# Ledger of designs, part 5: peptides against a protein of PDB entry 3VA4

Target 1, 107 residues: chain A of PDB entry 3VA4
Amino acid sequence: EPIGQLRLFSGTHGPERDFPLYLGKNVVGRSPDCSVALPFPSISKQHAVIEISAWNKAPILQDCGSLNGTQIVKPPRVLPPGVSHRLRDQELILFADFPCQYHRLDV

## One batch from the design tools (peptide)

Design b1_p10_2 (made by RFdiffusion4)
Fold by OpenDDE base, seed 3:
Structure b1_p10_2 (fold): chain B 107 residues (1-107), chain A 10 residues (1-10)
Amino acid sequence: as target 1 above (107 residues)
Amino acid sequence: LLDLNALLND
């Protein structure tokens, strides 16, 4: 059962996509092996990771040393590689220039 | 099947 969701908003790449997030590590990246596979050239093969330790705890987002970076939208902030960021429900994230939104599911 | 994405640069 998914604990959260990551939404990739619609854009020039196509329609929006929703990715389920589970307990443990959810890797975001261009590699098809990633839990959140974003098959776009500007996304690193292993771009970032969303780690969920428990259903009642805020997930941790870390950039994995991506080429084009990971940013929080509000307030604007570039995430340094390897630094833990606690995700807030409904948080807007840029992986490279792809806008996404984290949503906590009711479990 | 070969994963071509794994061969691409970041």
Scores: peptide ipSAE 0.175, ipTM 0.757, DockQ to the pose 0.168
Fold by OpenDDE base, seed 5:
Structure b1_p10_2 (fold): chain B 107 residues (1-107), chain A 10 residues (1-10)
Amino acid sequence: as target 1 above (107 residues)
Amino acid sequence: LLDLNALLND
C-alpha cells in the first residue's frame, strides 16, 4: 500500500507520470532499478532518495550527490548532498530540471 | 535490459 505519491509533471519528455512511494527508501534516479525511475540523461543513476519511516511522519528527501542537483521550489533552495529535507505535502521539487510534486496519500 | 547511458554516465 503506497503512503505517498511523486508526480512527474508533463513536459518535453512526455506525459505526466505518477510514482507510488512506500515505507523505506524510494530511490529517485536514472537507473531502471530505482523505485522512481526517471530515465533522462540529466538525472543521475542514483539522484536522490525519499525515505518514509512511518505513515504518520513526513518523508525525508536527500540528494545523493547528483550531478545536476535537487532543489525545492518554494521557497527556492538547493539541497546540499546528504542533508535531510522534510517534505511538506504538495511540495514542488526539481530533480535536475524536472519538476515534480510530492503529495501524501490518505491511508 | 542493458542501458548504455546508465553505464557510461553519472
Scores: peptide ipSAE 0.146, ipTM 0.750, DockQ to the pose 0.207
Fold by OpenDDE base, seed 4:
Structure b1_p10_2 (fold): chain B 107 residues (1-107), chain A 10 residues (1-10)
Amino acid sequence: as target 1 above (107 residues)
Amino acid sequence: LLDLNALLND
């Protein structure tokens, strides 16, 4: 069962979407085989990864060297490629210009 | 059938 959820907020691209997150690597990207598939041209084919381990309560987000970057909204910061960021519940993230929110599920 | 997204550059 999913450990967390990534919500893509509604916007010009369309309605809100929710993606389940599981143990292991959840790849965020434009490629259709990504766990979190964001089929938008500004998203890199393999944009970022959200890694969840049983022993790590907070998932780790890493940008994969994306063209248009990954940012944390509060406090604002750009994530350098390959640098780990521990996600907090309700964390707001920008993949390129797409706002998303991580939600930890009660499991 | 081509996946157009797959043809785009990063």
Scores: peptide ipSAE 0.180, ipTM 0.765, DockQ to the pose 0.203
Fold by OpenDDE base, seed 2:
Structure b1_p10_2 (fold): chain B 107 residues (1-107), chain A 10 residues (1-10)
Amino acid sequence: as target 1 above (107 residues)
Amino acid sequence: LLDLNALLND
């Protein structure tokens, strides 16, 4: 059962997409094997990871050394590779140029 | 910003 959700906002790439997030590591990347598969050339094959240790804990986001980076929108912040960032509910994230939003599910 | 070769390989 999903604990959270990552929303990819609509854009030139197409419509909005929602990705379920589960306990453990949810890899964000261009590779089709990723939990959050973003099949876009500016996204690294393994771009970032969202790790959820428990349903009642904030997830941890880490950039995996992506080419085009991972950023938090508010307040603006570039995430250094491998540095843990605790996600807040409704946090806005940029994977390369793709805006996304994390949402905690009430389950 | 973008390196096409790197984009395909990374």
Scores: peptide ipSAE 0.121, ipTM 0.740, DockQ to the pose 0.484

Design b1_p10_2_s1 (made by RFdiffusion4, then SolubleMPNN; from b1_p10_2, 6 letters changed)
Fold by OpenDDE base, seed 5:
Structure b1_p10_2_s1 (fold): chain B 107 residues (1-107), chain A 10 residues (1-10)
Amino acid sequence: as target 1 above (107 residues)
Amino acid sequence: SLAANAALEE
């Protein structure tokens, strides 16, 4: 069962999409093999990873050396490649210029 | 397409 959710907000690309997040590594990327598949040119094939070690622990977000970067919105900052960022519930993230939001699910 | 995207650059 999913432990978290990543929401891609609606935009010029289309409507909102919700992606379930599971224990382990949830890869975000343009590749259709990714757990969070974002089929957009500005997204790298393997853009970032959200790793969830346990249902009661905050996930770790890490940029995988993406071309257009991964950013945290509040406070605004670009995540250096390979540097772990512990996600807070309701955290707003930019993959390239695509706004997303993480939230934990009640399990 | 998704398949095409996978073949593109980083």
Scores: peptide ipSAE 0.086, ipTM 0.720, DockQ to the pose 0.221
Fold by OpenDDE base, seed 2:
Structure b1_p10_2_s1 (fold): chain B 107 residues (1-107), chain A 10 residues (1-10)
Amino acid sequence: as target 1 above (107 residues)
Amino acid sequence: SLAANAALEE
């Protein structure tokens, strides 16, 4: 049962995609083994991780030492590798240049 | 670089 969702907005890469997020670690990366697989060359094989401890707790986003970085859009900031960032509902994220949005699911 | 990223494990 997914308790969150990561939306990859439409772009030159193709249409919008929605990725379910589950309890535990949801790895974002180019590797097809990732929970959130973003098969693009600018995305690191293991780019970032979204860890969800409970349905009623904000997820933690960490960059995993990606080459092209992870950024929060509002307010804008680059996430240093390994530093925990609590995701707010509807938060906009850039993985490299790919805009995404996190939202909680009503569970 | 993008090319380097594509070739690296990380």
Scores: peptide ipSAE 0.097, ipTM 0.725, DockQ to the pose 0.525
Fold by OpenDDE base, seed 4:
Structure b1_p10_2_s1 (fold): chain B 107 residues (1-107), chain A 10 residues (1-10)
Amino acid sequence: as target 1 above (107 residues)
Amino acid sequence: SLAANAALEE
């Protein structure tokens, strides 16, 4: 069962999309086999990873050396590649220019 | 554009 959800907000690219997040690595990227597949040219094939552990259900977000970066919105912060960021519930994230939101599921 | 660059490079 999904442990969390990543919402891609609606925009010029299209409507809102919700992606389930599971234990382990949830790769965010343009490649179609990514757990969170964002098929947009500004997104790197393997852009970032959201890892959820059984020991700590709070996800860890890492940028994977993406070209156009990963940012936290509040407080504003650019994530250096490979540096762990612990996601808070309802956290707003920018993958390149695409705003997303993490939501913890009550499971 | 950044999108075009990313599409070509990654």
Scores: peptide ipSAE 0.230, ipTM 0.867, DockQ to the pose 0.616
Fold by OpenDDE base, seed 3:
Structure b1_p10_2_s1 (fold): chain B 107 residues (1-107), chain A 10 residues (1-10)
Amino acid sequence: as target 1 above (107 residues)
Amino acid sequence: SLAANAALEE
């Protein structure tokens, strides 16, 4: 049972994709074994991690020292590598140049 | 490009 979702918006790469997020670590990266696999060359193999410790707690986003960075859209901010950022529901995130959105599932 | 560089370095 997924606790949240990460949406990759549609773009030149193709249509929108929704990735389920579960309790524990959800790795975002180019490697095919990542929970959120983004098979694009600008994405690092291990780009970032979204950790969900409990269903009623805000997930933690952490950049893993990616080459092209992780950013929050509003307000605009580059996330320092290894620093925990608590995700807000409906938060817009850039992994490199790919816009995504986190949302909590009501289940 | 940034994409090419990322693909080569990691």
Scores: peptide ipSAE 0.227, ipTM 0.868, DockQ to the pose 0.563

Design b1_p10_2_s2 (made by RFdiffusion4, then SolubleMPNN; from b1_p10_2, 6 letters changed)
Fold by OpenDDE base, seed 4:
Structure b1_p10_2_s2 (fold): chain B 107 residues (1-107), chain A 10 residues (1-10)
Amino acid sequence: as target 1 above (107 residues)
Amino acid sequence: SLAANALKEL
């Protein structure tokens, strides 16, 4: 069952989309086989990873050396490639210019 | 970015 959710907000690209997040690695990227598939040219094929462990249900976000970067909105921070960022519930994220929000699910 | 600024309003 999903441990969390990543919401892609609506925009010029289309409507809002929700992606379930599971234990293990949830890859964010343009490739269609990514857990969080964002089929947009500014998103790298493998852009970032959200890793969730059984003992740490707060996800760890890492940028995978993406072309257009990964940022936290509040407080503003550009994530250096490969550096772990512990996601907070309701945290707002930019993958390239695409705004998203992480939501922890009650399981 | 514009997206970041808009999102800060939430």
Scores: peptide ipSAE 0.059, ipTM 0.708, DockQ to the pose 0.045
Fold by OpenDDE base, seed 3:
Structure b1_p10_2_s2 (fold): chain B 107 residues (1-107), chain A 10 residues (1-10)
Amino acid sequence: as target 1 above (107 residues)
Amino acid sequence: SLAANALKEL
């Protein structure tokens, strides 16, 4: 069962969507075979990865050299490609211009 | 960015 969730907020693209996150690598990208498939032109085919090594450990977010970048909202910063960022619960993330939120599931 | 600013308001 999922141990985390990535929420894509509603916007001009459509309604809110929730994506389950599992142990291992959860790829975020435009490609339909991504764990978190965001089928939008501004999202790279393989945009970023959320890696969860253990149910009781903070996930790691890495940008995969995306065209339009990955950003943390608070405090605001662009993530350099390949650099590990430990996700905080309720972290607000921008993949290109798409706002998302990570949260841990208590299961 | 506009998206980042909008998200700050949530």
Scores: peptide ipSAE 0.059, ipTM 0.702, DockQ to the pose 0.046
Fold by OpenDDE base, seed 2:
Structure b1_p10_2_s2 (fold): chain B 107 residues (1-107), chain A 10 residues (1-10)
Amino acid sequence: as target 1 above (107 residues)
Amino acid sequence: SLAANALKEL
């Protein structure tokens, strides 16, 4: 069962979408085989990864050397490739220019 | 929207 959720907010690309996050590595990218598939030109094929090691631990977000970057909104910061960022519940993330939100599910 | 507000924080 999913442990978390990544919400892609609505925009010019279309409506809001929710992606389940599971134990292990959840790859964010343009490739259709990604756990979080964002089929947009500005998203790298393998853009970032959200790793969840246990249900009771904060997920780790890493940029995978994406072209257009990964950013945390509050406080604002650009994530250097491969640097671990522990996600907080309800954290707002930009993959390229696409705003998303991580949500911890009550399991 | 929340998305718009988030972008304004950058």
Scores: peptide ipSAE 0.046, ipTM 0.724, DockQ to the pose 0.044
Fold by OpenDDE base, seed 5:
Structure b1_p10_2_s2 (fold): chain B 107 residues (1-107), chain A 10 residues (1-10)
Amino acid sequence: as target 1 above (107 residues)
Amino acid sequence: SLAANALKEL
């Protein structure tokens, strides 16, 4: 069962989408093979990864050397490629210019 | 960023 969720907010691209996150590596990217598939030109084929090592540990977000970057919204910060960022519950993230939110599921 | 600012209102 999913441990977390990544929400892609609605926008010019279309409606809101919710992606379940599981133990292990959840790849965010334009490739349809990604756990979090964001089929938009500005998203890299493999853009970022959210790794969940255990249900009771905060996930780790890493940018995978994406073209248009990964940013934390509050406080604003561009994530350097490959640098681990521990996700907070309800954290707001930009993949390129696409606003998303991570939240932990209470299961 | 513009996207970040817009997100604040979502």
Scores: peptide ipSAE 0.060, ipTM 0.705, DockQ to the pose 0.047

Design b1_p10_2_s3 (made by RFdiffusion4, then SolubleMPNN; from b1_p10_2, 8 letters changed)
Fold by OpenDDE base, seed 1:
Structure b1_p10_2_s3 (fold): chain B 107 residues (1-107), chain A 10 residues (1-10)
Amino acid sequence: as target 1 above (107 residues)
Amino acid sequence: SVAEKAALEL
């Protein structure tokens, strides 16, 4: 069962979508085989990764050297490629210009 | 806008 969820907010691209997050690596990207597939031209094929371990429920987000970047909204910060960021519950993330929200599920 | 949407969720 999913341990977390990534919500893509609604926008000009279409309606809101929720993506389940599992133990291990959850790749965010434009490629259709990504766990979090964001089929938009401004998203890199492999844009970022959210990794969840069994012993640490807080996911680690890393940008994978994306073209248009990964940012945390509050407090605002651009994530340098490959640098680990521990996600907080309900944290708001920008992949390029697409707003998303991480939610930790009670499992 | 993206900023407005983020503000609404905070």
Scores: peptide ipSAE 0.032, ipTM 0.668, DockQ to the pose 0.040
Fold by OpenDDE base, seed 2:
Structure b1_p10_2_s3 (fold): chain B 107 residues (1-107), chain A 10 residues (1-10)
Amino acid sequence: as target 1 above (107 residues)
Amino acid sequence: SVAEKAALEL
């Protein structure tokens, strides 16, 4: 069962979408085989990864050397490639220019 | 901004 959720907010690309996040590595990218598939030109094929090691631990977000970057909204910060960022519940993330939100599910 | 758009959708 999913432990978390990544919401892609609505925009010019279309409506809001919710992606389940599971134990292990959840790859964010343009490639269709990604756990979080964002099929947009500005998203790298392998853009970032959200790793969840346990249900009771904060997920780790890492940028995978993406072209257009990964950013945290509050407080604002650009994530250098490969640097671990522990996600807080309801954290807002930018993958390139696509706003998303991480949500911890009550399981 | 993109960040502001996200905040408004919360």
Scores: peptide ipSAE 0.035, ipTM 0.685, DockQ to the pose 0.043
Fold by OpenDDE base, seed 3:
Structure b1_p10_2_s3 (fold): chain B 107 residues (1-107), chain A 10 residues (1-10)
Amino acid sequence: as target 1 above (107 residues)
Amino acid sequence: SVAEKAALEL
């Protein structure tokens, strides 16, 4: 069962969508075989990865050298490619210009 | 906007 969730907020692209996150690597990208498939032109085919090593450990977010970048909203920062960022619960993330939110599931 | 989403989630 999923131990985390990535929420894509509603916008001009359509309604809100929730993606389950599992142990291991959860790839975020435009490619349809990504765990978190964001089928938008500004998203790289393999844009970023959320790696969850344990149910009781903060996930790691890494940008995969995406064209349009990965950013943390608060405090604002652009994530350098390949650099590990520990996700906080309720973290707000921009993949290109798409706002998302990570949260840990308590089940 | 991104700012609006952030505010709503606080």
Scores: peptide ipSAE 0.033, ipTM 0.663, DockQ to the pose 0.035
Fold by OpenDDE base, seed 4:
Structure b1_p10_2_s3 (fold): chain B 107 residues (1-107), chain A 10 residues (1-10)
Amino acid sequence: as target 1 above (107 residues)
Amino acid sequence: SVAEKAALEL
């Protein structure tokens, strides 16, 4: 069952989309086999990873050396590649220029 | 905008 959710907000690309997040590695990227598939040219094929452990339901976000970066909106922070960022519930994230929000699910 | 979306979530 999903432990969390990543919401891609609506924009010029189209409507809002919700992606379930599971235990283990949830890859964010342009490749269609990514857990969070964002089929947009500014997104790297493997852009970032959201890792969730059984003992740590707060996900760890890492940029994978993406071309256009990963940023936290509040407080503003550009994530250096490979550096772990612990996601807070309701946290707002930019993958390239695509705004997303993490939501912890009650399980 | 991103800022507006952030404000809506606060």
Scores: peptide ipSAE 0.032, ipTM 0.669, DockQ to the pose 0.034

Design b1_p10_2_s4 (made by RFdiffusion4, then SolubleMPNN; from b1_p10_2, 7 letters changed)
Fold by OpenDDE base, seed 1:
Structure b1_p10_2_s4 (fold): chain B 107 residues (1-107), chain A 10 residues (1-10)
Amino acid sequence: as target 1 above (107 residues)
Amino acid sequence: SAAANAALEL
């Protein structure tokens, strides 16, 4: 049962894609083994992680030392590697140059 | 390609 969703907006890379997020670690990266697989050269193989716990379903985002970084859009902020950021519903994120949006699911 | 991407160390 997915707890949240990460949307990759449409762009030069192709159409919009939605990725389900589950309890535990949801790895964002270029590797096909990632929960959120973004097969683009500017994305690190293991770029970031979105961790969701059972006691607090608000996801924690951490950059994993990616080459091209992870940023919060509003207000603009680069996430230092390994620093926890609590995601808000509808929050906009940049993984490298790719805009994404987190959405909390009700059920 | 996916194979080419996997070969990069990013």
Scores: peptide ipSAE 0.027, ipTM 0.632, DockQ to the pose 0.242
Fold by OpenDDE base, seed 5:
Structure b1_p10_2_s4 (fold): chain B 107 residues (1-107), chain A 10 residues (1-10)
Amino acid sequence: as target 1 above (107 residues)
Amino acid sequence: SAAANAALEL
């Protein structure tokens, strides 16, 4: 069962989409085999990864050297490639210019 | 499509 969720907000690309997040590595990218598949040209094939090591631990977000970057919204900052960022519940993230939100599921 | 996009370098 999913431990968390990543929501892609609605926008010019289309409606909102929700992606379940599971234990292990949840890859965010343009490639269709990614756990979080964002089929948009500004998203790298392997853009970022959300790793969940345990249900009771904060997920780790890491940019994978994406072309257009990964940003945290509050406070605003670009994540350097390969640097681990602990996700907070309700955290707002930009993959390229696509706004997303992580939230922990009550399981 | 996602498949078409995946074929591009990025």
Scores: peptide ipSAE 0.028, ipTM 0.635, DockQ to the pose 0.229
Fold by OpenDDE base, seed 2:
Structure b1_p10_2_s4 (fold): chain B 107 residues (1-107), chain A 10 residues (1-10)
Amino acid sequence: as target 1 above (107 residues)
Amino acid sequence: SAAANAALEL
């Protein structure tokens, strides 16, 4: 069962979409095989990874050397490739220019 | 398209 959720906000690309996040590695990327598939040209095939080790631990977000980057919105921070960032509940993330939000699910 | 996206090396 999903432990978290990544919401892609609505935009020029279309309506809002919610992606379930599970234990282990949840790859964010343009490739259709990704757990969080964002089929947009500015998203790298394998853009980032959200790793969840346990239901009671904050996930780790890591950029995978994406072309257009991964950023935290508040406080603003560009994530260097391969550097672990502990996600906070309701944290706002930019994958390239696509705004998303991580949400912890009550399991 | 998905095919076009796959061809783009990003």
Scores: peptide ipSAE 0.025, ipTM 0.627, DockQ to the pose 0.238
Fold by OpenDDE base, seed 4:
Structure b1_p10_2_s4 (fold): chain B 107 residues (1-107), chain A 10 residues (1-10)
Amino acid sequence: as target 1 above (107 residues)
Amino acid sequence: SAAANAALEL
């Protein structure tokens, strides 16, 4: 039962893709075993983590010390590695240069 | 490929 969704917008890499997010840790990275697998050279093997707890459906995003960074779009800011950011519904995120959007599912 | 990329340090 997914709690949220991470949408990777379409781009030069290909079409839009939606990734389900579950309770616990959802790793974003280039490694194929990541929950959100983004097989692109500029994405770190383990780039970031979106953690969703049972106590609070609002996910916590942390950059995992990625090479090309994790950014929030509005307002624009780079997330320092390991610093917790509480995601808002419909929040726009950049993993390296790849624009994504978090969506909270109605469950 | 994803497998090839995974081998790179990044």
Scores: peptide ipSAE 0.031, ipTM 0.637, DockQ to the pose 0.236

## One batch from the design tools (peptide)

Design b1_p11_1 (made by RFdiffusion4)
Fold by OpenDDE base, seed 2:
Structure b1_p11_1 (fold): chain B 107 residues (1-107), chain A 11 residues (1-11)
Amino acid sequence: as target 1 above (107 residues)
Amino acid sequence: SSNHFDPSFLE
């Protein structure tokens, strides 16, 4: 069962989409085999990774050397490639220019 | 699209 969720907000691309996040590595990218598949040209094939090591630990977000970057919205921060960022519940993330939100599920 | 999203619009 999923431990978290990544929400892609609605926009010009279409409606909101919710992606389940599981224990282990959840790859965010344009490739269809990604756990969080964002099929948009500005998203890198393997853009970022959200790693959840345990149900009671905050996930770690890393940019994978994406072309258009990964950013935390509040406080604003561009994530350098490969640098670990511990996700807070309800954290807002930009993958390229696509706004998303992480939230923990109570399981 | 060419539109840039403003994160401040998120609530």
Scores: peptide ipSAE 0.094, ipTM 0.762, DockQ to the pose 0.381
Fold by OpenDDE base, seed 3:
Structure b1_p11_1 (fold): chain B 107 residues (1-107), chain A 11 residues (1-11)
Amino acid sequence: as target 1 above (107 residues)
Amino acid sequence: SSNHFDPSFLE
């Protein structure tokens, strides 16, 4: 059962996609075996990770040393590689230039 | 499927 969801907004790349997030590490990256597979050249093979340790705890987002970075939209912030960022519900994230939104699922 | 990011979403 998914604990959260990461939504990739629609754009020039195509339609919206929703990715379920589970307990443990959810890797965001260009590699097809990533939990959140974003098959775009500006996304690193292993770009970032969203770790969920419990259903009632905020997920932790870390950039994995990506080439084009991971940013929080509000307040604007570039995430240094390996530094933990606690995700808020409805948080807007840029992986490279791809806007995404995290939200907690009611489960 | 129709959710597109709009900067106006931000406060």
Scores: peptide ipSAE 0.117, ipTM 0.764, DockQ to the pose 0.211
Fold by OpenDDE base, seed 5:
Structure b1_p11_1 (fold): chain B 107 residues (1-107), chain A 11 residues (1-11)
Amino acid sequence: as target 1 above (107 residues)
Amino acid sequence: SSNHFDPSFLE
């Protein structure tokens, strides 16, 4: 059962897509086997990871040394590679230049 | 080049 959701907003790439997030590591990347597969050239094969340790704990976002970076939108912040960022509900994230939003599911 | 996403456009 998914604990959270990551939404990729619509854009020139196509329509909005929602990705379920589960306990454990949810890898964000261009590789098709990623939990959050973003098949775009500017996304690294393994770009970042969202780790959820428990349903009642905030997920941890970590950039994996991506080429084009991971950023928090509000307030603007570039995430240094390997540094843990605790995601807030409704957090807006840029993977490269692709805007996404995390939200917790009430399950 | 890419344009910066403006979160104010989100509902």
Scores: peptide ipSAE 0.082, ipTM 0.744, DockQ to the pose 0.287
Fold by OpenDDE base, seed 1:
Structure b1_p11_1 (fold): chain B 107 residues (1-107), chain A 11 residues (1-11)
Amino acid sequence: as target 1 above (107 residues)
Amino acid sequence: SSNHFDPSFLE
């Protein structure tokens, strides 16, 4: 049962894609075995991680030392590697130059 | 693999 969703907006790469997020670690990266697989050159193999716990369903986002970074759009903020950022519902995120949006599922 | 994104254009 998914707890959240990460949407990759449509762009030059193609149509939008929605990725379900589950309890535990949801790795965002270029590697095909990532929970959120973004097969693009500018995305690191293991770019970031969105971790969701049972006691606190609000996801924690951490950049994993990616080459092109992870940023929060509003207000603008570049996430330092390994620093926890609690995601808010509807939060806009940039993984490298790819805009995404986190959506909390009511479940 | 480039996306041109402007937050101001998002609904």
Scores: peptide ipSAE 0.104, ipTM 0.752, DockQ to the pose 0.450

